# Ledger of designs, part 104: peptides against a protein of PDB entry 2QAS

Target 1, 120 residues: chain A of PDB entry 2QAS
Amino acid sequence: PPEDLMQYEAMAQDALRGVVKAALKKAAAPGGLPEPHHLYITFKTKAAGVSGPQDLLSKYPDEMTIVLQHQYWDLAPGETFFSVTLKFGGQPKRLSVPYAALTRFYDPSVQFALQFSAPE

## One batch from the design tools (peptide; made by RFdiffusion4, then SolubleMPNN)

Design b2_p26_2_s2 (from b2_p26_2, 10 letters changed)
Fold by OpenDDE base, seed 3:
Structure b2_p26_2_s2 (fold): chain B 120 residues (1-120), chain A 26 residues (1-26)
Amino acid sequence: as target 1 above (120 residues)
Amino acid sequence: APSLTLESVKEAHAEVEKAVAEHGIR
């Protein structure tokens, strides 16, 4: 079969991850997400570039799901990763997650879901 | 490979909820 010199598969993957990035940018904008939209984001905690409190990441050795609904602060969606402050046990913790580390993205309000393959 | 569709929306929702980290959401 013909070789794909355009690398369409890679482009498609990037586009899908781009949806997450765009959604997070909307969430980071003044006023946050329009209700009732909220985001469930799952990522590999051991993926390259993932950063956060050691004790927290140790508690979730494989995957971790965070929810961006009402309790999140300083959401900063960059070009390759996003960072956000969430409270765990009442204490604010900063997490930095590369988009490449994501495995799931879900907005229950409209039942929009994305699934990704992330490096171990 | 990334996918726009999952086998079951309800199943996906339940799975996601089970994996939610212990942090405030409301």
Scores: peptide ipSAE 0.031, ipTM 0.617, DockQ to the pose 0.052
Fold by OpenDDE base, seed 2:
Structure b2_p26_2_s2 (fold): chain B 120 residues (1-120), chain A 26 residues (1-26)
Amino acid sequence: as target 1 above (120 residues)
Amino acid sequence: APSLTLESVKEAHAEVEKAVAEHGIR
């Protein structure tokens, strides 16, 4: 079979990760996400660039799922990663997650789902 | 390559829901 010199698969991967970035930017805008939209985000906790409290990362050594609905603060979606503050046990914790670390993205309100292969 | 859909939306929802880290969502 002919070789894909355009690397379309890689470009498609980047484009689809761009959907997550765009959704998070909508969530970070004034007023937040339009009701009833909310986001389930799953990521590999050991992926390069993931940053957070040691106790949290130790508790979830493989994957971690967070929900962005009502109880999140200071969502900052950058170009390569996003950061957000969530309360665990009542204590605010800051997480920083590269988009490349994501394995799942889901909005239950409209049943929109994305699944990604993330680096180990 | 990333997928636009999971095998089952209903199953995926249940799987994601039970895997949520313990933090406030409401």
Scores: peptide ipSAE 0.031, ipTM 0.613, DockQ to the pose 0.052
Fold by OpenDDE base, seed 5:
Structure b2_p26_2_s2 (fold): chain B 120 residues (1-120), chain A 26 residues (1-26)
Amino acid sequence: as target 1 above (120 residues)
Amino acid sequence: APSLTLESVKEAHAEVEKAVAEHGIR
């Protein structure tokens, strides 16, 4: 096939990752997500820019799925990454995840699912 | 490339549910 000099695939990737960013911004707004919406977010733990407690990330050498429903705090969706506080073993942990590290996004309330490729 | 998984919603839901971190709903 001919070479795509427009890089439509990359543009489509950016657009769909933009959906995740927008959804997280809604989740971070006052009042949070409208019920019953909640988000399952899967990401590559070794992707560039992923940050969190070493003991936690070591437990998930490939991918980790977090749930944003009720037990999350200080969700801060930036332009290139989001950060959030979640409790693990009863202890609050801060995670920072670039949107480029995401591999899955799912809202079971409306069965909306996205899959992404992420760097290894 | 990212894609909508409308046809695979059932499978995706089950897979995601199994992969939830320790803080998860399960």
Scores: peptide ipSAE 0.033, ipTM 0.645, DockQ to the pose 0.053
Fold by OpenDDE base, seed 1:
Structure b2_p26_2_s2 (fold): chain B 120 residues (1-120), chain A 26 residues (1-26)
Amino acid sequence: as target 1 above (120 residues)
Amino acid sequence: APSLTLESVKEAHAEVEKAVAEHGIR
């Protein structure tokens, strides 16, 4: 078969990651997500650009899923990554996750799901 | 390749719920 020099699959993947970015921007807007929408975001913890408390990330050596529903603060969806504050053990922790590190995105309210291939 | 849907909605939900990190969600 002919060689794909355009890397269409990668383009499509990036486009779909854009859906997550857009969803997060909606979540970060005044008023937050419209009820009952909430987001389950799964990412590879060892992917390049992922940052957060070392002890927390060490607890999840492969993947980590966070939920953005009621308890999240200072959600900042950037162009290449988003950051958010979540409470673990009652303590606020800041996580920074590149969109490229995502493996799953799910909104149970409307059963919308996306799956991505992320580098290890 | 990217996927717009997981194998099963119910299965996907259960899988996601199981993998949720221990943090406040309510």
Scores: peptide ipSAE 0.048, ipTM 0.617, DockQ to the pose 0.052

Design b2_p26_2_s3 (from b2_p26_2, 11 letters changed)
Fold by OpenDDE base, seed 5:
Parts: sequence; structure tokens; C-alpha cells
Structure b2_p26_2_s3 (fold): chain B 120 residues (1-120), chain A 26 residues (1-26)
Amino acid sequence: as target 1 above (120 residues)
Amino acid sequence: APSLTLESVAAAHAAVEAAVARHGIR
């Protein structure tokens, strides 16, 4: 097949990552997500820009899935990454995840799923 | 399927545990 100089596949991937960003911005708005919507977000924990407590990330050396439904705090969706506070073992932990680190996005309420390739 | 993948990589925080229980992912 001929060379794609437009890089359409990469553009499509970026656009779909934009869906995740937009969804998180909705989740961060007052009132949160409209029920019953909630978000399963999977990311590569060793991807560039991922940050959080070392002990926590060490438990998930490859991928980590977080769920944003009711038990999350201070969700801050930026333009290139989002941060959120989640409780693990009853203790709040701050995670920062670049959208580029995402591998999966899922909203079970409407069975909407996205998959991505993520760099390390 | 997303549900099966989620089961294998789910994090152990309160929201995940609650959501997993409701979706029957065990």
C-alpha cells in the first residue's frame, strides 16, 4: 500500500484520546458524571509522565485500571494529562496520567470502549 | 472484551472494588 503522508491513523488516535479528555472534563464539572455513567481508565504505569506514590505504582508494574464513579477527589483534567486523588487502603493517593499513557477507556453504562497504543 | 481485561488489571481502590462488585467482575 502507498505511504500515508497525512498520518491519518495517528490523527485518529489523537482525536479519540480527546474523547477521554472531554469525558474527564465532564466528570470534573460540578455534579460529576451524569448517572449511571462511570469511567474505567487503564494506563501504562511506566509510561513517560505517569506519576504517583512509588509504593503504589510498584504494585502495578505494567498496567493499572482506575474507576471514576463515586470515590474520587480533585479530578483535574489538563490538556496533556489528568490528575486525580483515589483512596488505596483508606489513604488518599494522587495520580497524574498523561493521555498518551492510556491503553483503554470504558464506560460500562453504555458499553462505550476505546483502545490505544501507549508509549513507555 | 473490556470487562475481562478490566478484571485482570483493576487497581485496588475503593471505587474499583465497588464497581467490580456491581458489574460482576470477579
Scores: peptide ipSAE 0.029, ipTM 0.603, DockQ to the pose 0.098; fails the geometry check
Fold by OpenDDE base, seed 4:
Structure b2_p26_2_s3 (fold): chain B 120 residues (1-120), chain A 26 residues (1-26)
Amino acid sequence: as target 1 above (120 residues)
Amino acid sequence: APSLTLESVAAAHAAVEAAVARHGIR
């Protein structure tokens, strides 16, 4: 609300983006995520810093959801963005996604969900 | 129970369809 000069909601969102980063770092550890955990990650494809094959991103001009469960490779969770290799049509594609571009994070195994605003 | 509505799932992405089918996420 406009009367909240502290902007607590924005600060909370920033903190919760840290949860996503931490979860991805767990996923990147040897052995991957502990069963049965897996991640649905949705992001704005046109957000600043998002990179990947142009043809792939063009198919999803607004948002794209990827799943990190069994078929992901070389997950590299950096401090401001993560990158991961996924197969699309049998072809490995490298995606790089800033945490700021995320709009949804979901782990169905424990029904944990986060939603974010993502500037483009 | 919490649910997830997916509007832009990369259908050609490996394991996406299987994961969605398993959990019934739409």
Scores: peptide ipSAE 0.031, ipTM 0.609, DockQ to the pose 0.101
Fold by OpenDDE base, seed 3:
Structure b2_p26_2_s3 (fold): chain B 120 residues (1-120), chain A 26 residues (1-26)
Amino acid sequence: as target 1 above (120 residues)
Amino acid sequence: APSLTLESVAAAHAAVEAAVARHGIR
């Protein structure tokens, strides 16, 4: 097949990652997500730029799925990554996840799903 | 589009811990 020197697939993937960014910005706004919307976010824990507690990331060496619904704090969606505080064992932990590390995004309330190819 | 249920949630944070415990997922 013809060689794609434009890398259209990568451009399309990046555009769709923009949907996740926009959704997280809505989630970070005052009042949070409008009910019943909530977000399942899956990412590669070993991807470049992923940051969090070593013990936590070691516990999930491949992928991690987090849920942003009621129990999340200080969600900060930046331009290239987002950070969020979640409680594990009752202790708040800060996670920083580049959008490029995402492999799945899902909102069950409207059955909206996205899948991404993420570098390890 | 593929769906995602609580049973497929990997991280045991505050909202997920109850679901993980309820389903016995480790």
Scores: peptide ipSAE 0.030, ipTM 0.609, DockQ to the pose 0.072
Fold by OpenDDE base, seed 2:
Structure b2_p26_2_s3 (fold): chain B 120 residues (1-120), chain A 26 residues (1-26)
Amino acid sequence: as target 1 above (120 residues)
Amino acid sequence: APSLTLESVAAAHAAVEAAVARHGIR
């Protein structure tokens, strides 16, 4: 097949990562997401730029899914990564995840799904 | 509507178990 020198797939992936960023910015706004919207976010835990408690990340050597609905704090969606505080075992822990590390995004309230290829 | 199953490991943080059970995501 013809060679795609435009790299349309990569451009499309990048554009769709922008959807995740925008959704997180809505989630971070006062009042949070409009009910019943909430977000399932899956990412490669060993991807460059992923940071968090070592003991936590070590439990998930490949991928990790977090849910942003009610129990999250200080969501900070930056331009290249977002950070959020989640409670694990009742203890607040800060995660920082580059958008490039994402593999799945899902809002079950409207069954909206995105899938991404992330570096190993 | 599109559907996606979550094959990744779910984090054991607040509300995850209930959310997964509620939406049937695996």
Scores: peptide ipSAE 0.030, ipTM 0.610, DockQ to the pose 0.098

Design b2_p26_2_s4 (from b2_p26_2, 13 letters changed)
Fold by OpenDDE base, seed 2:
Structure b2_p26_2_s4 (fold): chain B 120 residues (1-120), chain A 26 residues (1-26)
Amino acid sequence: as target 1 above (120 residues)
Amino acid sequence: APSLTLESVEAAHAAVQEAVARHGIR
């Protein structure tokens, strides 16, 4: 087949990552997401730019999924990454995740799903 | 007691997050 010199697949992936960013910005707004919307976000823990407590990230060497529904704080969706505070074992932990590290996005309330190829 | 109720809710949410982190979306 002919070579895609435009790299449309990569462009499409970047556009879809924009959906995640936009959704997180809605979640960060006053009042949060409109119920019953909530987000499951999966990312590669060893991807460049991922940061958080070493003990937590070491526990999940490949991927981990976070849920943004009832218990999340200080969600800050930046242009290239987002950060959020979540409780693990009852203790608040701050995570910073580049959008490029994402592998899956899911909103079960409307069964909306996205999958991404994320580099290490 | 209200404090115990809030603690229980927070603990439950934390447990869910840990389960999701470990097993992903089921």
Scores: peptide ipSAE 0.233, ipTM 0.722, DockQ to the pose 0.076
Fold by OpenDDE base, seed 3:
Structure b2_p26_2_s4 (fold): chain B 120 residues (1-120), chain A 26 residues (1-26)
Amino acid sequence: as target 1 above (120 residues)
Amino acid sequence: APSLTLESVEAAHAAVQEAVARHGIR
């Protein structure tokens, strides 16, 4: 097959990453997500731009999934990354995740799923 | 018997979060 010099697959992936960004912006709005919507977000912990407690990220050297339903705080969806506070072991931890680091997005309430290829 | 305090709810959610982080959605 001919070589795709346009990189259409990457363009499509970026467009779909926009869905995640938009969903997070809805989640960050007053009142949060409309019930029963909630989000599972999976990302590569070693991807460029991922930031969080070293001890936490060390526990999950490959991928990590976070759940945004009832126990999340200060969700801040930026243009290139989002940050959120979650509790692990009863302790609040701040995570910053570039959208480019995402590998999966899932809303089980409506069984909506997206998968992405993320750089290591 | 399980209680319905904020603390117990928080603990349960934290456990779910950690389990999901370790094993993924499935």
Scores: peptide ipSAE 0.224, ipTM 0.724, DockQ to the pose 0.080; fails the geometry check
Fold by OpenDDE base, seed 4:
Structure b2_p26_2_s4 (fold): chain B 120 residues (1-120), chain A 26 residues (1-26)
Amino acid sequence: as target 1 above (120 residues)
Amino acid sequence: APSLTLESVEAAHAAVQEAVARHGIR
């Protein structure tokens, strides 16, 4: 099979990460996401730049999935990472996740899914 | 509204992944 020296797949994935960023920016806008849209975001917890409560991240040494629907606060989608506050067990937890750490993005309302290869 | 639990998120994720797989998206 011919070798892809252009690394088109990687380029495509990087481009598609932009979709996630854009979606999160929509979610962060006043009024939030248009119903019934909501997001399932999976990321590598040990990826560079991921930050949050160590006890929480340690519980999920590989990947963690968060849901952005009704119970999220202060969503801040930056250019390279986003941060958000979620309540787990009644306690607010602030997470910061680089887009490069994402492995899956899903919107159940329209069954839109993306998957990415993230650094291990 | 109730706070999210890690268990509930994981359960929901499993269901979502099943749905994704069923539709051949993954």
Scores: peptide ipSAE 0.026, ipTM 0.561, DockQ to the pose 0.481
Fold by OpenDDE base, seed 1:
Structure b2_p26_2_s4 (fold): chain B 120 residues (1-120), chain A 26 residues (1-26)
Amino acid sequence: as target 1 above (120 residues)
Amino acid sequence: APSLTLESVEAAHAAVQEAVARHGIR
């Protein structure tokens, strides 16, 4: 097949990542997500720009899924990454995750799912 | 009681977070 010099697949992926960003911005707005919406977000823990407690990230050397429903704080969805505070083992941990690191997004309330290819 | 309900919800959510983190979405 002819070479795709436009990189349409990458464009499509970026556009869909925009859905995640928009959803997170809704979640961060006053009042949070409308019930019963909540978000499962999976990302590659070794992807560039991912940051958090070393012990936590080491525990999940490949992928990690976080749930944004009841126990999350200070959700800050930026333009290239989002950060959020979650509790693990009862301890608050701050995570910063570039949208480019995402591999899956899921809202079980409406069974809306997105899957992405992420950098290694 | 509301406090017990909140506690149970928080505990359930914490368990889900840990399980999902380990095994991913299935």
Scores: peptide ipSAE 0.184, ipTM 0.702, DockQ to the pose 0.080

Design b2_p26_3_s1 (from b2_p26_3, 13 letters changed)
Fold by OpenDDE base, seed 3:
Structure b2_p26_3_s1 (fold): chain B 120 residues (1-120), chain A 26 residues (1-26)
Amino acid sequence: as target 1 above (120 residues)
Amino acid sequence: APTQDEVAAAAHAASVEAARRYGVRA
C-alpha cells in the first residue's frame, strides 16, 4: 500500500478525542449534563500526565473507569487534560487525566461509545 | 447516590462491552 504522508489516522484520533473534551465541557457547564446523559471514562492509570492519590492509583495498576453522573465535583476540562473530584471510600479524591490517556468513552443513555489507543 | 467504589467495576465492564459492540475506534 502507498505511504500515508498526511497521517490521517492520527488526525482522526485527535478529532475523536475532541468529542470527549467537548462532552466534558458540556458536563462542566452550569446545570451539568442534560438528563439522562452521563459518562463512563476509562484511562490508563500509568500513562504520562495522570495524577492522583497514590493509594488510589496503586489499586488500579492498569486502567480504571470513572463515572460522571451523581457524585463528581469541580470538573475542570482543560485543553490537554481534565481534572475532577470523586469520592472513593467516602473520601474526596482529585484526579487529573490527559485526554491522551483515555482508552474508552461511553454514554450509556444513548449507547454512544468511543475507543482509543493510549500510550503505556 | 453511589460512590466511585460502588460503580467502578460495573462501569468498567460496561465500557468494555459497549466499545466492542457499538464503539467507533480511533
Scores: peptide ipSAE 0.396, ipTM 0.880, DockQ to the pose 0.677
Fold by OpenDDE base, seed 1:
Structure b2_p26_3_s1 (fold): chain B 120 residues (1-120), chain A 26 residues (1-26)
Amino acid sequence: as target 1 above (120 residues)
Amino acid sequence: APTQDEVAAAAHAASVEAARRYGVRA
């Protein structure tokens, strides 16, 4: 096939990651997500920029899914990454996840799903 | 409400299946 010098695939990836960012911004707005919407977000734990408790990240050496429904706090969707506080083992933990690290996005309420190519 | 530990495994499995069944892949 002919060479793609425009990097359309990468553009499409970024555009779809933008959907996740937009959804998270809706979730972070006053009132949160409109019920019954909630988010399953999957990411590569070893991707550059992923930050969180070492024990947690070690438990998931490849990828993990977090659920944004009830038990989440201080959701902060930035331009390149989002951060959120979640309870693991009964303790609040702060996770920071670049959008580039995402592999899947799913809203079970309407069965909306996305897949992404992530580093590593 | 359940914590992440309680829902993570099921959510992960669901996300994988949903992406295959319903998902858009760039």
Scores: peptide ipSAE 0.401, ipTM 0.879, DockQ to the pose 0.709
Fold by OpenDDE base, seed 5:
Formats: structure tokens, C-alpha cells, sequence
Structure b2_p26_3_s1 (fold): chain B 120 residues (1-120), chain A 26 residues (1-26)
């Protein structure tokens, strides 16, 4: 096939990651997401830039899905990554996830889904 | 409201299926 010097596939992927970023910014705004919207976010736990409690991440050697509906705090969507506090085993845990680490995004309320290629 | 432990597995499965069925991909 012809050589793509524009890297259109990568640009398209980044554009779609922008949807996730925008959705998280809405979730982080006062009042949160408009009901019944909520987010399932899946990411590669070993991807570069992913950080969190080692004991938590070790439970998910490949990827994990987090749910942003009721039990989340201090959601901070940056330009290259987001961070959020979630309860695991009744304890609050802070996760930081680059958008590049995402593999799936899903809003079950409207069945909106995205899939991404993520680095290992 | 449920914690992440309670919903993670089901949410993961749902996300996988949704991506396959409805997902937008580059």
C-alpha cells in the first residue's frame, strides 16, 4: 500500500481520545455528569505513565476497567492524563492514567463506545 | 453505591462487548 506520510490513523486515534478527555472534563465539572450518563474506562495497567497503588495494579496485569458513576472523587482531567480517586476494598486509591493508555471507553446509558490501540 | 471491586468485572465484560458491537475505531 502507499506510504502514509500524514499518519492519519494516529491522528484519528488522538481525535477519539479527545472525546474521552472532553467527557471526563464534563464529569469533573460541578454537578458531574448528567444522569443517567456514566463512564466505563478501560486501560492497559502496564502502559507508560500509568500510576497507582502497586498492590492494586498488580491485581490487573493486563488491563482494568474503572467505573465513574457514583463512587469517584477528585477527578482531574489534564491534557495528557487524568487522575481520579476510587474506592477499592473500602479504601480510597488514587489512579493516574494517560489517555494514550486507554483501550476502551463506554457510556452504557446511551451505548456509546470507543476502542483504541494502546502501547504496552 | 457499589465500589470498584463490586462492578469492575461486569463493567470490563460490558466494555469489551460494547466495543465489539457498537465501537467507533480509527
Amino acid sequence: as target 1 above (120 residues)
Amino acid sequence: APTQDEVAAAAHAASVEAARRYGVRA
Scores: peptide ipSAE 0.404, ipTM 0.881, DockQ to the pose 0.698
Fold by OpenDDE base, seed 2:
Structure b2_p26_3_s1 (fold): chain B 120 residues (1-120), chain A 26 residues (1-26)
Amino acid sequence: as target 1 above (120 residues)
Amino acid sequence: APTQDEVAAAAHAASVEAARRYGVRA
């Protein structure tokens, strides 16, 4: 097949990552997401820019999924990454995840799902 | 309310299945 010099796949990936960013911005707004919407976000834990507790990230050597529904705090969706505080083992812990590290996005309430290719 | 420890595994499985059945692949 002809060579794609436009890099359409990369453009599409960036556009779809924008959906995640936009959804997180809605979640971070006062009042949070409109019920019953909530988010399952999956990312590669070893991807560049991923930051969090060493013990937690070591527990998930490949990828992990976080749930943004009822128990999350200080969600901060930046331009290239988002950060959020979640409870693990009863303790609040801060995670920072670049959008480029995402592998899956899912809203169970409406069964909206996205899948991404992420570098390791 | 459930912590991430309590819901993460199930959520991960659900996200994998959802991506397979409904997902738009970027």
Scores: peptide ipSAE 0.409, ipTM 0.882, DockQ to the pose 0.679

Design b2_p26_3_s2 (from b2_p26_3, 12 letters changed)
Fold by OpenDDE base, seed 3:
Structure b2_p26_3_s2 (fold): chain B 120 residues (1-120), chain A 26 residues (1-26)
Amino acid sequence: as target 1 above (120 residues)
Amino acid sequence: SPDQEEVAEAAHAESVEAAERYGIRA
């Protein structure tokens, strides 16, 4: 097959990650997401740039999914990563996840799903 | 509302299934 010198696959992946960023920005805006929209975000916990409580991350050595629906605070969607506070065991924990660490994105309300190639 | 532990496992499974069935990827 002919060689792709444009790197279209990488471009497409970046574009898809852009959708997640845009969705999170909507979620972070005043009023939050319009109901019934809510997000399931899956990421590799050992990916570069991922940060959070050591005890929490150790429970998910490969990947974990976070739910942004009823309990999330201070969602801050940056240009390269987003951070959010979630409750685990009744305790608020801060997570920082680069978009490059994402493996899946899903909005069950409309069955919109995205899958990404993340570094192992 | 439930903490992450109460919803994450099911959400993870659902997201995996959804990605395979409806997922968009490069």
Scores: peptide ipSAE 0.428, ipTM 0.893, DockQ to the pose 0.699
Fold by OpenDDE base, seed 5:
Structure b2_p26_3_s2 (fold): chain B 120 residues (1-120), chain A 26 residues (1-26)
Amino acid sequence: as target 1 above (120 residues)
Amino acid sequence: SPDQEEVAEAAHAESVEAAERYGIRA
């Protein structure tokens, strides 16, 4: 087949990552997400740019899912990554996740799902 | 309200299933 010099697949992936970024910006706004919306975000823990407590990330060798519904603080959706504070074992932990590390996004309230390819 | 450990595993499973059934994939 002809070579795709436009890299349409990559552009489409980036566009869909933009949906996640936009959703997180809504979540970070005053008042948070409109009920009953909440977010399940899955990412590759070993992807470049992923940052968090070593003890936490070590528990997830491949990917992990975080839930943004009841227990999250200081959600900061940047242009290339987002950061958020979540409770693990009763302790607040800060995670920083590049959008490029995402593998899945899901809002169960409306069954909206996205799937991404991420570095292995 | 629940910590991540209480909800993440189920959420992960649900996300996988949802992606397979409803997911938009590039």
Scores: peptide ipSAE 0.421, ipTM 0.890, DockQ to the pose 0.702
Fold by OpenDDE base, seed 1:
Structure b2_p26_3_s2 (fold): chain B 120 residues (1-120), chain A 26 residues (1-26)
Amino acid sequence: as target 1 above (120 residues)
Amino acid sequence: SPDQEEVAEAAHAESVEAAERYGIRA
């Protein structure tokens, strides 16, 4: 088969990452997500640009899933990454996750699922 | 309302399963 010099697969991945970005922007808007929508976001913890408490990230050496439903604050969906404050052990922790680090996105309320190839 | 530790593991498992059944693979 001929070579794909356009990298269409990567383009498609980036387009679908845009869905996550858009969903997070909806979540960050006044009033948050319309119930019962909520988000499960999975990412590679060792991917470039992932930032958070070292002890927390060390607990998840491969990938980590966060839940955006009842307990999240200061969700800030940027153009290349999003940041959010979540409670771990009763303590608020700030996470910063590039969209490129995502491996899965899921909204169980409507069974909408995305799967991504993420570099480690 | 539960902290992340209380919900994340189940959410992870559900996400994995959902990706296999319903996922749009990129």
Scores: peptide ipSAE 0.427, ipTM 0.891, DockQ to the pose 0.685
Fold by OpenDDE base, seed 4:
Structure b2_p26_3_s2 (fold): chain B 120 residues (1-120), chain A 26 residues (1-26)
Amino acid sequence: as target 1 above (120 residues)
Amino acid sequence: SPDQEEVAEAAHAESVEAAERYGIRA
């Protein structure tokens, strides 16, 4: 196939990452997501910029999925990454995830799904 | 309400399946 020097796939991926960012900004707004919307976010735990408890990240050496539905706090969607507090083993833990680290995004309420190429 | 451990594994599996069936990708 012809060589793509424009890197259209990467541009399209970045555009789709913008959807995740926008969705998280909606979730972070007062009142949160409109019912019944909720989010499953999957990311590579070893990607550059991913930050969180080492014991938790060690448990998921490749990728992990977090659920933003009933228990999440202080969701802060930035321009290049988002951070959120989630309960693991009854304890609140802070995660910071660059959008570039995402592999999947899913809203089960409307079956909206995105898939991304993430860094190894 | 369940902690992440109680919901994340099922959510991961569901996300994988959904991405294959409905996923938008470049």
Scores: peptide ipSAE 0.435, ipTM 0.893, DockQ to the pose 0.706

